Peptides against a protein of PDB entry 5OOQ. Designs and how they scored, part 9

Target 1, 227 residues: chain A of PDB entry 5OOQ
Amino acid sequence: YREDVRQVVTHPANALSFLQPGRLVEISVNGKDNYGWGAVVDFAKRINKRNPSAVYTDHESYIVNVVVNTMYIDSPVNLLKPFNPTLPEGIRPAEEGEKSICAVIPITLDSIKSIGNLRLYMPKDIRASGQKETVGKSLREVNRRFPDGIPVLDPVKNMKIEDEDFLKLMKKIDVLNTKLSSNPLTNSMRLEELYGKYSRKHDLHEDMKQLKRKISESQAVIQLDDL

## One batch from the design tools (peptide; made by RFdiffusion4, then SolubleMPNN)

Design b1_p9_2_s1 (from b1_p9_2, 4 letters changed)
Fold by OpenDDE base, seed 5:
Structure b1_p9_2_s1 (fold): chain B 227 residues (1-227), chain A 9 residues (1-9)
Amino acid sequence: as target 1 above (227 residues)
Amino acid sequence: MYEVDTSPL
């Protein structure tokens, strides 16, 4: 159920509007590398310069750059490529007893476990000397203030996810959490259906945006030709 | 420094 909610929440149609600079997100890369809470720097649509025709899943179609303060100190952070979510070997969070550093890592939406209701005040240039560390200090402060975890955005109240199937899912989760009578399989199947619906909606929305843009551009050209 | 922000872009 949590994964199912995560899939909906982290879908581009829902998540991107909440990935403002400084937005706190909980990060898990490849389902194993838990960086904890990081701060969003920016995001962009994933473009493969080597293969422009590359098709990505919705959750892999955007790259989010995030500041983390949990990078293992001996990680080859110099090998990190902006907007390349394929992390070099050795890029990992610090384990218990290891020293950590601040780093900016590119992640996919699929690497977001949760989206927090907090935003940090971000420096204008995160790549400037000392700026990542400033964000790192802010992250430490937040973690200190929220020992029980950073509050997560409410998918319905805050993110305004109004999809009927999602609302039904959330209600089921609430009931299941209350009654301990969860059938995980039913929820997983429903989430896959929801994912499919969100994917289609997003595709349509992007297509509509592109179409509107093309129409506007065409109208602008026509207006220019009429001048 | 941080703030609660539940607003979209």
Scores: peptide ipSAE 0.599, ipTM 0.957, DockQ to the pose 0.710
Fold by OpenDDE base, seed 4:
Structure b1_p9_2_s1 (fold): chain B 227 residues (1-227), chain A 9 residues (1-9)
Amino acid sequence: as target 1 above (227 residues)
Amino acid sequence: MYEVDTSPL
């Protein structure tokens, strides 16, 4: 069901109007290379200069340029071709423990996993020296502020997708989510997470009380030596 | 800086 929703959301008829400069989008290339959240620079209709008669699927018919801050540092970013969504070999996200850099990559609509409800303020010239890094800093800040994930545009309320089959799909998903949330197992997991947070707060509070006691005791001893 | 923007173009 999630993939079906994604296909509808990322269709040009729905997605393009929400791909303004600075729009945050979650990027997964070829279903395996997860770049995380990036910022839209621009988009254009895909034109094959070598084969003008090339027919693309709807999801492949547009190229979106996005700034990502998760590019592997040793990726051959110099081989990236503007408006060519076929990424060179070695272009990949940094893995855990690897260093990353900011890059502008061309992707298709099919590589958009989610469209966020946030837009970054974009520099006028993203290709200027240091500008992509500025966007990268903004992306890091957003991720820091939204540790549970960047809020996704509501396909119905925000994107106004009114297709009947889509609405039925969304209703089914909502019913399933409601059932999952009402499951005692889900409630127990949430309770454990909540308890863990409260336990940490309690532990910190007790540690602070103990530290204050030790400080007060030490000060009292010093005062006794001065008597 | 960022903004919540749920509007289309």
Scores: peptide ipSAE 0.598, ipTM 0.957, DockQ to the pose 0.697; fails the geometry check
Fold by OpenDDE base, seed 2:
Structure b1_p9_2_s1 (fold): chain B 227 residues (1-227), chain A 9 residues (1-9)
Amino acid sequence: as target 1 above (227 residues)
Amino acid sequence: MYEVDTSPL
């Protein structure tokens, strides 16, 4: 059920509006590499220049650049490619007793374990010298302030996920924490329906964004012609 | 420095 909630929360239709610069997100890459809480730099729609016809799942269709302060010091961070979520071999979090560094890594939405209710103040240019370390210090301070974990955005109250089936899912989770009585098959069917609804919402949202971009581009061109 | 932000874009 936690995974089911995660799938809904991290769906583009829900997550993207909360991936502002500085947003804290809990990061787990490939279900094995736990980087802990990082800070969002930016995100972009995933584009495969080599294969423009590539179809990604909803959770793989966006790349989120995040600052982490848990990168293993000897990781080949120089091999990281912006907006390429396929991480080079050796890119991993530091284990206990290992030294860590700050790094910007590109991840997919599927690598987000949770979205926090906190945002860091982010430098204008995170790639400038010393800026990642500044964010790293902020991350350490946050972790110090929240030893029991960073507060997670409430999917209903904060993210305004008001889908009836999702609300039912949340209620079931609350009940199941008390009683293991829910049929998994019913939840799977509801999830599929939810995904269908979210996909439609996402499509509309993307269309709106594209329209806004076109308008902005058109206005920029007009201003250039007036010079 | 950090802030609580529960608002969407």
Scores: peptide ipSAE 0.599, ipTM 0.957, DockQ to the pose 0.689
Fold by OpenDDE base, seed 1:
Structure b1_p9_2_s1 (fold): chain B 227 residues (1-227), chain A 9 residues (1-9)
Amino acid sequence: as target 1 above (227 residues)
Amino acid sequence: MYEVDTSPL
């Protein structure tokens, strides 16, 4: 269901009005390259100069330029073309242990995973020397202040998405989240009740902790599959 | 450096 929500939220009719300069967005390119939270520079309708009759899907019909602070340092950023979402080979986020730099990348709406409720104060000219790095520092500060994640815009309350089918979807997600949050407690209580009897017999406190972790992990996986 | 902004354009 998360993908269904994302499709609605990132549709041009809903997303574009919230892609102001400095808007924080969570970025994943081609379903694999996770850049984390970046800041919107600008956006424009996608134009194919070589094929003016090209028809794009709604989610591919706009290009958003975003500042990221997670670009791999050895990425060929000089080959990036503004408003061209077809990224050159080697353009990727830094992996664990790799150094990163700030870059402006063009993405489609389909590459937006989430739209945050925060906006950065953006420099007037992001392409000027040092300006991307300034935004990068701001991104690091935000991430430091929100260790549990940047708050996401409420699709209903903030974005005013009031479509009946969407509201039904959101209600289903809420019910599932409630069930998943309640089940660990019920299962943990039952597990504590069941294993409390065993723990008294076998000092299985470590086994109980491991089992609780496995149950929690399994529930998290189910949640990811159901949402 | 940043602000909460839940408003559209």
Scores: peptide ipSAE 0.600, ipTM 0.957, DockQ to the pose 0.892

Design b1_p9_2_s2 (from b1_p9_2, 4 letters changed)
Fold by OpenDDE base, seed 4:
Structure b1_p9_2_s2 (fold): chain B 227 residues (1-227), chain A 9 residues (1-9)
Amino acid sequence: as target 1 above (227 residues)
Amino acid sequence: MYEYDTSPL
């Protein structure tokens, strides 16, 4: 169901109007390379100069240039071709413990996992020296401010997707989420956490009480020996 | 710096 929602949201008819410069988008290339949240530079209709008759799917028919701050430092970013979403070998996000750099990558709409409700202020010339790094700093600041994740555009309220089948899909998801939240197992786990906290507090209280008793008993014995 | 923007183009 989440993928079905993503397909609708990232369709050109819905997504393009929200791909303004600075728009935050969550990027996953080929379903494996997660770059996290990046900032839209621009987008254009995909044109194959070598094969002008090439037909692309709707989700592959546009190229979105996005600034990411998670590019692996040793990635061959110099091999990136403008408007070519086929990324060279070695272009990948940095893993844990690896250093990252800022890069502009061309992606398709299909590589957008989510569209955020935030826009960064973008430099006029992102290719100018230091500008990508400025955007990278802004991305880090946003991620710091939203530790629980960057807010996502509401497909219905914000994006105004009014397709009846989509609305039915959203309703189904809502029902499922409600069922999951009401699941006895989820409630049991939460109860267990509460009991765990309570148990720890009770144990500490009992330990303190026992310690106070031992101290009091020891003091009483000392007083009896002085008699 | 960032802004909330839920508006289309």
Scores: peptide ipSAE 0.606, ipTM 0.955, DockQ to the pose 0.723; fails the geometry check
Fold by OpenDDE base, seed 2:
Structure b1_p9_2_s2 (fold): chain B 227 residues (1-227), chain A 9 residues (1-9)
Amino acid sequence: as target 1 above (227 residues)
Amino acid sequence: MYEYDTSPL
């Protein structure tokens, strides 16, 4: 059920509006590499230049650049390519007793475990010397202030996920914490229905973004012609 | 420095 909630929360239709610069997100890459809480730099739709016809799942269709402060110090961070979520071999979080550094890593939405209700103040240019470390210090401060964990966005109250089936799922999770009474098949069917609804919302959201970009580009061209 | 932000973009 936690995974089901995560799938809904991290769907582009829900997540993207909460991936503002500085947004804290909990990161797990490939289900094994836990980087802990990082800060969003930016995100973009995933484009495969080598295979423009590549079809990605909804959760793989966007790349989120995040600052983490848990990168293993000897990781080949210089091999990281912006907007390439296929991380080079050796890119991993530091284990206990290992030294860590700050790095910007590109991840997919599927690598987000949780979205926090906190945002860091981000530097204007995260790639400038020392800026990642500044964010890293802020991350450490936040973690120190929230020893029990960074507060997570409420999917219903904050993210306004008001789908009836999702609300039922959330209620069931609350009840299941007390009684294991839910039929897995019924929950899977509802999740599929929810996913279908969110997919449609995502398509609309992307269409709107594309339209806004076209409008902004057209306005920029007009301004250039007036000079 | 951080802030609480529960608003969408």
Scores: peptide ipSAE 0.604, ipTM 0.955, DockQ to the pose 0.702
Fold by OpenDDE base, seed 1:
Structure b1_p9_2_s2 (fold): chain B 227 residues (1-227), chain A 9 residues (1-9)
Amino acid sequence: as target 1 above (227 residues)
Amino acid sequence: MYEYDTSPL
């Protein structure tokens, strides 16, 4: 269901009005390259000069330029072409232990995982020397201030998505999330009640912790698939 | 550095 929400939120009819300069967006390119939170520079309708009759899906019909601070340092960023969302080979986020740099990358709406309720103050010329790095510092500061994650725009309250089917979807997700939050506690309590009787007999405190972890992990996986 | 903005363009 998270993907269903994402499809609605990132549709041009909903997303474009919230892609102001400096808007924070969470970026995942091709479902594999996670750049984390970046800042919107601008966007434009995708134009294929070679094939003007090319029809793109709604989510691929616009190009969003974003500043990221997670680009792998040895990525061939000089090969990036403005308004070309087909990224050159080797353009990727830094992995754990690798150094990163700031870069402006063109992405499609389909590469937006979420839209934040925060905007950075953007420089007038992001391509000027040092300006990307300034935005990168701002991104680091925001991430530091929001250790639990950058707050996401509310699709209903903020984005005013009032489609009936979407509202039903959101309600369903809310019910599932409520069950998720209550079930680990209920299952934990039931497990503690069940295994507390056994733990008194067999020093199963460690086994209970492991089992609780496995149940929590299994429930999290199942529910992540259901959302 | 940043601002809260929940408004559309």
Scores: peptide ipSAE 0.602, ipTM 0.955, DockQ to the pose 0.900
Fold by OpenDDE base, seed 3:
Structure b1_p9_2_s2 (fold): chain B 227 residues (1-227), chain A 9 residues (1-9)
Amino acid sequence: as target 1 above (227 residues)
Amino acid sequence: MYEYDTSPL
């Protein structure tokens, strides 16, 4: 369910209006490289100069430039190409005990795990010497002030996502969270497995309809097991 | 420095 919410939230129709300079976003590249919270510099529509007819999925159709403060110090950051979300080999976050540096990386919307309700004051020229490090200090301060995590934008209250199917999804998640809080045995893993299977490049609207059906089926099964 | 911003562009 979290992945389905993420797909809706990170869809261009919803996400782009909240990707202002300085917006905090939680970054996971290729589902493996967790950079933590970074700050948006800017975004642009993805253009393939070599293949202008290239069609990207909605979540891959924009490039977001973000400042991260968790880049591994020995990463080949000089090989980073502006507006190229295909990161060079060796570009990764620092592991525990490794030193990190600040870097600007280009990512797709699909690499956004969450969108925060906080915005940093950004330097006018982030590429100027020392400016990335200034943002990095601000990121550290934010993380220090929010030890339990940076607050996430509410998809309904803040992002104003009013799609009926999405609202039904959110209500179901709330009910499930309430039930999970009351019944510790509800395997969070099964819910994640059910969601992992639907990561196919289907039309977001069709995926939401199928998700609604499966949630209803899962609720019916849970009610049957409680009987 | 940071601020709370829940507004769209």
Scores: peptide ipSAE 0.605, ipTM 0.955, DockQ to the pose 0.863

Design b1_p9_2_s3 (from b1_p9_2, 4 letters changed)
Fold by OpenDDE base, seed 1:
Structure b1_p9_2_s3 (fold): chain B 227 residues (1-227), chain A 9 residues (1-9)
Amino acid sequence: as target 1 above (227 residues)
Amino acid sequence: MYEFDTSPL
């Protein structure tokens, strides 16, 4: 269901009005390269000069330029072409323990995982020396201030998506989240009631903790698949 | 540095 929400939110009819300069967006390129939260520079309709008759999907029909601060330092960023979402080989986010740099990358709407309710103040010329690094500092500061994650735009309250099927989807997600949030407590209480009767041994308390963890992990996986 | 903005263009 999370992907279904993402498809609706990132559709041009909904997303473009919220892609102002400085808008924070969470970026995942080709479902594998996670750049984290970046800042929108601008966007434009995708034009194929070689094939003007090319038809793109709705989610691939626009190019969004974004500043990221997670680009691998040895990535061939000089090979990046403005408004070309086909990234050169070697363009990737830094892995754990690797150094990162700031870069402007062109992405499609399909590469947007989430749209934040925050905007950065953007330099007038992001390509000027040091400007992308300034944005990178701002991104780091935002991430520091929101350790639990950057707040996401509410699709209904903020984005005013009023489609009936979408509202039904959101309601289903809310019900599932409520069940999943209540179930650990109910399962923990039932488990504590069940195991409290057996809790005479220290080993059972550890087993209970492990079981609770496994249940939580299993629920998280189910939630990931069902949302 | 940043602002909350939930408004469209």
Scores: peptide ipSAE 0.592, ipTM 0.954, DockQ to the pose 0.892
Fold by OpenDDE base, seed 2:
Structure b1_p9_2_s3 (fold): chain B 227 residues (1-227), chain A 9 residues (1-9)
Amino acid sequence: as target 1 above (227 residues)
Amino acid sequence: MYEFDTSPL
């Protein structure tokens, strides 16, 4: 059930509007490499320049750049390619007792475990010297303040996922948590129905994003002329 | 520094 909720929450139609700069997200790459909570830098639609006809799943169709403070110090971070979610060999979180560093890694939506209700104030240029470390300090402070875990966005109250099947799923989870009963088969059928509805919202989101970018670019040009 | 933010873009 948690995976079913995660699939809905991390779907582009739901997640992208909450991936603002500084948004905290819990990161697990390939279901193995747990980086913990990181901060969103930006995101972009995944494009394959070599194969423009490449079709990605919904959860793999976007790349999210995130700052993590748990990168193993000896990881080959210099081999990281922006917007390439295929991480080089040796890129991994630090294990217990190992030293970690801050890094910006490109991930897919599928690598997001949770979306937090917190945002960090992000530097304008995260690639500038010392900026990722500043974010790393902020991440440590947040983790210190929330020892029981960073609060997660409520899918219904905060994310406004109002799909009836999803609401039923959430109610079932609540009942099951209360009754210690599991019926996973009922959730899978509802997810397919949910996915069919979300595809339509995605197209609208991309159109709005393109419009916002054009507005921001125009405003940036005006500000440059005033300097 | 951080803030609570439950709002969409």
Scores: peptide ipSAE 0.594, ipTM 0.955, DockQ to the pose 0.690
Fold by OpenDDE base, seed 5:
Structure b1_p9_2_s3 (fold): chain B 227 residues (1-227), chain A 9 residues (1-9)
Amino acid sequence: as target 1 above (227 residues)
Amino acid sequence: MYEFDTSPL
């Protein structure tokens, strides 16, 4: 159920509007490397310059640059490429007892575990000397102030996810959390359906936006030719 | 420094 909610929440149609600079996000790369809470720098649509026809899943179609303060100190951070979510070997969070540093890492939406209701004040140039460390200090302060965890955006109240199937899912989760009685398998199937429907709606919405832009551009060209 | 922000772009 949590993964199912995560899939909907982290879908581009829902997540991107909440990935403002400084937005706190909980990061897990490849389901293994937990960086904890980081701060969004920016995001962009994933473009493969070597393969422009590359098709990515919705959750892999955007790259989010995030500041983390949990990078292992001996990680080859200099090998990090902006907007390349394929992390070099050795890029990992610090383990218990290891020293950590601040780093900007490019992640996919699929690497977002949760989106916080907190936003840091971000430096104008995060790549400038000392700026990542400033964000790192802010992250430490937030973690200190929220020992029980950073509050997460409410998918319905805050993110305004109004999909009927999602609302039904959330209600079921609430009922299940209260009753501890629901079969996880039935909810996973519904979440796959929700994810599929959501992906389709988003694709249609983007297609409509692109079509509207093309129509507007075509109309503008026609108007220019009529001048 | 941080703020609560539940607003979209």
Scores: peptide ipSAE 0.595, ipTM 0.956, DockQ to the pose 0.712
Fold by OpenDDE base, seed 4:
Structure b1_p9_2_s3 (fold): chain B 227 residues (1-227), chain A 9 residues (1-9)
Amino acid sequence: as target 1 above (227 residues)
Amino acid sequence: MYEFDTSPL
């Protein structure tokens, strides 16, 4: 369900109006390379100059340029091609303990995990010396100010997605979340212990049920031999 | 929508 929501939110019809310069977006490239929160520079319709007849999916039909502050320092950022979302080998986020740098990367809409309800003041020329680093400092400050996470745009309240099927999806998710949150076990510091006890109890119950079945089957056989 | 200043402190 979360992926279904992401697909709707990141669809061009919904996302593009919220991809203003400075918009925060959470970036995951190819489902593996998590750059965290970046800032939108701009976006453009994807044009393949070599293959003008190339058909892209809706989520791949636009390229979004984003500033990230999590690029691995030794990434070959010089090999980044404008308007090419196919990132060169070695372009990756820094891992824990690695140094990171600021970079502008071209991504597709499909690489947007979430759209933030926050917009940075962007420099006019992001390519000018020190400008990416300024945005990078701002991204660090945002993360510092929002330790519980950057506020995400509400698809309904903020993005005004009014599709009936989407609203039904959102309601289903809300019901599920309410059920999870209303479970007193979910907020328990002993959740793992309680779950472990529950699992063991369930296993024992199944074992008892199987044993009772075997006993009943054996008794049925004995009754047939006594007739 | 929240606005955030990028001005260096």
Scores: peptide ipSAE 0.031, ipTM 0.687, DockQ to the pose 0.128

Design b1_p9_2_s4 (from b1_p9_2, 3 letters changed)
Fold by OpenDDE base, seed 3:
Structure b1_p9_2_s4 (fold): chain B 227 residues (1-227), chain A 9 residues (1-9)
Amino acid sequence: as target 1 above (227 residues)
Amino acid sequence: MYEEDTSPL
C-alpha cells in the first residue's frame, strides 16, 4: 500500500507542482541507496539527445536535481553529469561511521520516497563554491529539529489528489493502520508482498484498479478471518 | 532556514 501511494504521489501530474526549489524530499536511489532527506534544486523533462525518440515511463520522464548531505566522501562526485540520472559506479551514501559530503545528484521521480511539507531557503547559485555546504547545514538543522522524521505532505489535504480510487486506497490504509495499531503483526507482511508484484507492469490507472480490487479482496478475507 | 509550504507552484 505504501508503494502504491508512493507511485501516485510521485507521478508527474501530482509531484511536479510540489518540487519547488528547496522542497525537502526523501531519496532512495535504485531501492538500495538511501540518502535521507535532500533539498530540490530544480527539475527538467528528461531528454535523450542521442535518441530523441526514447520513451520513458512517467516516473522516469523527469530529472530532479537534489542536494544531499549524506554522500560518501570518497564517492567519485566529479563524474556526476547534470541531468543524467544514471549515477556513476561508486556514487553512494555514507554508511555508519563513514564521513559524508554535500553533493548535487540528478534523480528520477521514482527515487523519491516521500515529499516533505518543508522548504529550505535555497542559494541563487547552488553550484557556486560553498553553497551546497550551506544547504547541507540547513538539512542538518532540520533533521535535528525533527528527530522523529520530517512531516510528509498530505496527499489529499495538501496535494489535492482527489481521484476516487486513490481516496478509497487512502481510506483502506487508514482502516488498516487503525487495525494494525490494534493488532500490529499480521497485516504488514501480506500487504508488502501484494504491492511488490504489481508495481512493475501496468499503467498507473490499471495498477490502481487492480490495487482496489486486491484491497477489497484482502478486506473481505480479513473480515472473514474475524468472523 | 526553512518554512512550512504546502502550496503548489
Scores: peptide ipSAE 0.568, ipTM 0.955, DockQ to the pose 0.862
Fold by OpenDDE base, seed 4:
Structure b1_p9_2_s4 (fold): chain B 227 residues (1-227), chain A 9 residues (1-9)
Amino acid sequence: as target 1 above (227 residues)
Amino acid sequence: MYEEDTSPL
């Protein structure tokens, strides 16, 4: 169901109006290369200069240039071709423990996992020296502020997707989520989290009480020596 | 800097 939602959301008829410069989008290339949240630079209709008659699927018919801050440092970013979504070999996100750099990558709509409700203020010329790094800093700041994830555009409320089948799909998802949230197991996990927080508060209170007792005992001993 | 923007173009 999530993939079905993604297909509708990332369709040109819905997505393009929300791909303004600075729009945050979550990027997954070829279903394996997760770059995380990037910022839209621009988009254009995909044109094959070598084969002008090439027909692309709707999701492959546009190229979106995005700034990512998760590119592996040793990726051959110099081999990136503007408006060519076929990424060179070695272009990948940094793994855990690897250093990353900022890069502008061309992606298709199909590589958008989600569209955020946030837009960054973008430099006028992202290709100028240091500008992509500025965007990268902004991306890091956003991720810091939203540790639980960047808020996603609501497909219905924000994107105004009014397709009847889509609305039915969304309702089904809501029903399933409600059932999941009402599951005793989910409630038990939440109770454990709440209990853990309560336990920590209680422990701190007991520690403070013990410390106060020790201070009072020490003061009582000092008073006895003055007698 | 960032802003919440839920508007289309």
Scores: peptide ipSAE 0.565, ipTM 0.955, DockQ to the pose 0.700
Fold by OpenDDE base, seed 5:
Structure b1_p9_2_s4 (fold): chain B 227 residues (1-227), chain A 9 residues (1-9)
Amino acid sequence: as target 1 above (227 residues)
Amino acid sequence: MYEEDTSPL
């Protein structure tokens, strides 16, 4: 059920509007590499220059650059490629007793475990010398202030996820948390329906963005013709 | 520094 909620929350139609610079997100890469809470730098639609026709799942269709302060110190961070979520071998969080450093890593939406209700004040240029470390200090301060974890955005109240199936899922989770009963199959089917609905919202959002761009371009052309 | 922000873009 937590995964079902995560899938809905991290869907582009819901997540992207909350991935502002400085947004805190909890990061787990490939279900094994837990970086903890990091700060969003930016995001972009995933583009494969080598294969422009590459089709990605909704959760893999965007790359989010995040600052983490838990990167293993001897990780080959110099091999990190911006907007390439396929991390080089050896890129991992520090284990217990290991030293960590700050790094910017590209992740997919699928690597977001949760979205926090907090935003850091981000430097204008995170790639400038010392800026990642500044964010790292802020992350440490936040973690110090929230030892029980950073508050998560409320999917309904904050993210305004009002899909009926999602609301039913949330209610079921509440009931199940109370009754200790789960039906994974019912949740999976509803999740697929939710994905379909959210995909449509995303398509509409992208269409709206494209339309706005076309309108802006048309207005710019009109202004150029008036010049 | 940080702030609580529950608003979308």
Scores: peptide ipSAE 0.562, ipTM 0.956, DockQ to the pose 0.700
Fold by OpenDDE base, seed 1:
Structure b1_p9_2_s4 (fold): chain B 227 residues (1-227), chain A 9 residues (1-9)
Amino acid sequence: as target 1 above (227 residues)
Amino acid sequence: MYEEDTSPL
């Protein structure tokens, strides 16, 4: 169901009006390369100069340029071509423990996981020296302020998606979420997890208490031998 | 640095 929602939200008819400069979007390229939240620079209709008759799917028919702050530092960013979503080999997000840099990458609409309700104030010339890094600092600040995640645009209230089938889909999701949250099984599993954590903590506390007792007994025996 | 914007173009 999340993918079904994503397909509707990222369709050009819905998404393009919310891809203003500075719009925050969550980015996943080729279903594997998660760049996290980036900021929209601009977008354009995809044009294939080599094959003008090329037909793209709706989700691949536009190119969105986005600033990310999670690019691996040793990625060949100099090989990036504006408005070419076919990324060079080695273009990837930094893994845990790796250093990252800011980069502008061209993506398709299909690479958008979510559209945020926030916009950054964007520099006039993002290609100028230091401007990408300024946006990167803003992205870090936003992530710091929203540790539970950046708020997502409401597809119905904000994006005004009023398609009947979509509304039915959203209602089904709400019902499922309510059932999952109210499910005694979910509460019991959480209780079991809490109990498991508590039990482990209690066991550690008992082990510490036993160790302290053994140390005290050993000290008492040593004192008896000194007598 | 940022603003909430739920409006379309």
Scores: peptide ipSAE 0.559, ipTM 0.954, DockQ to the pose 0.744

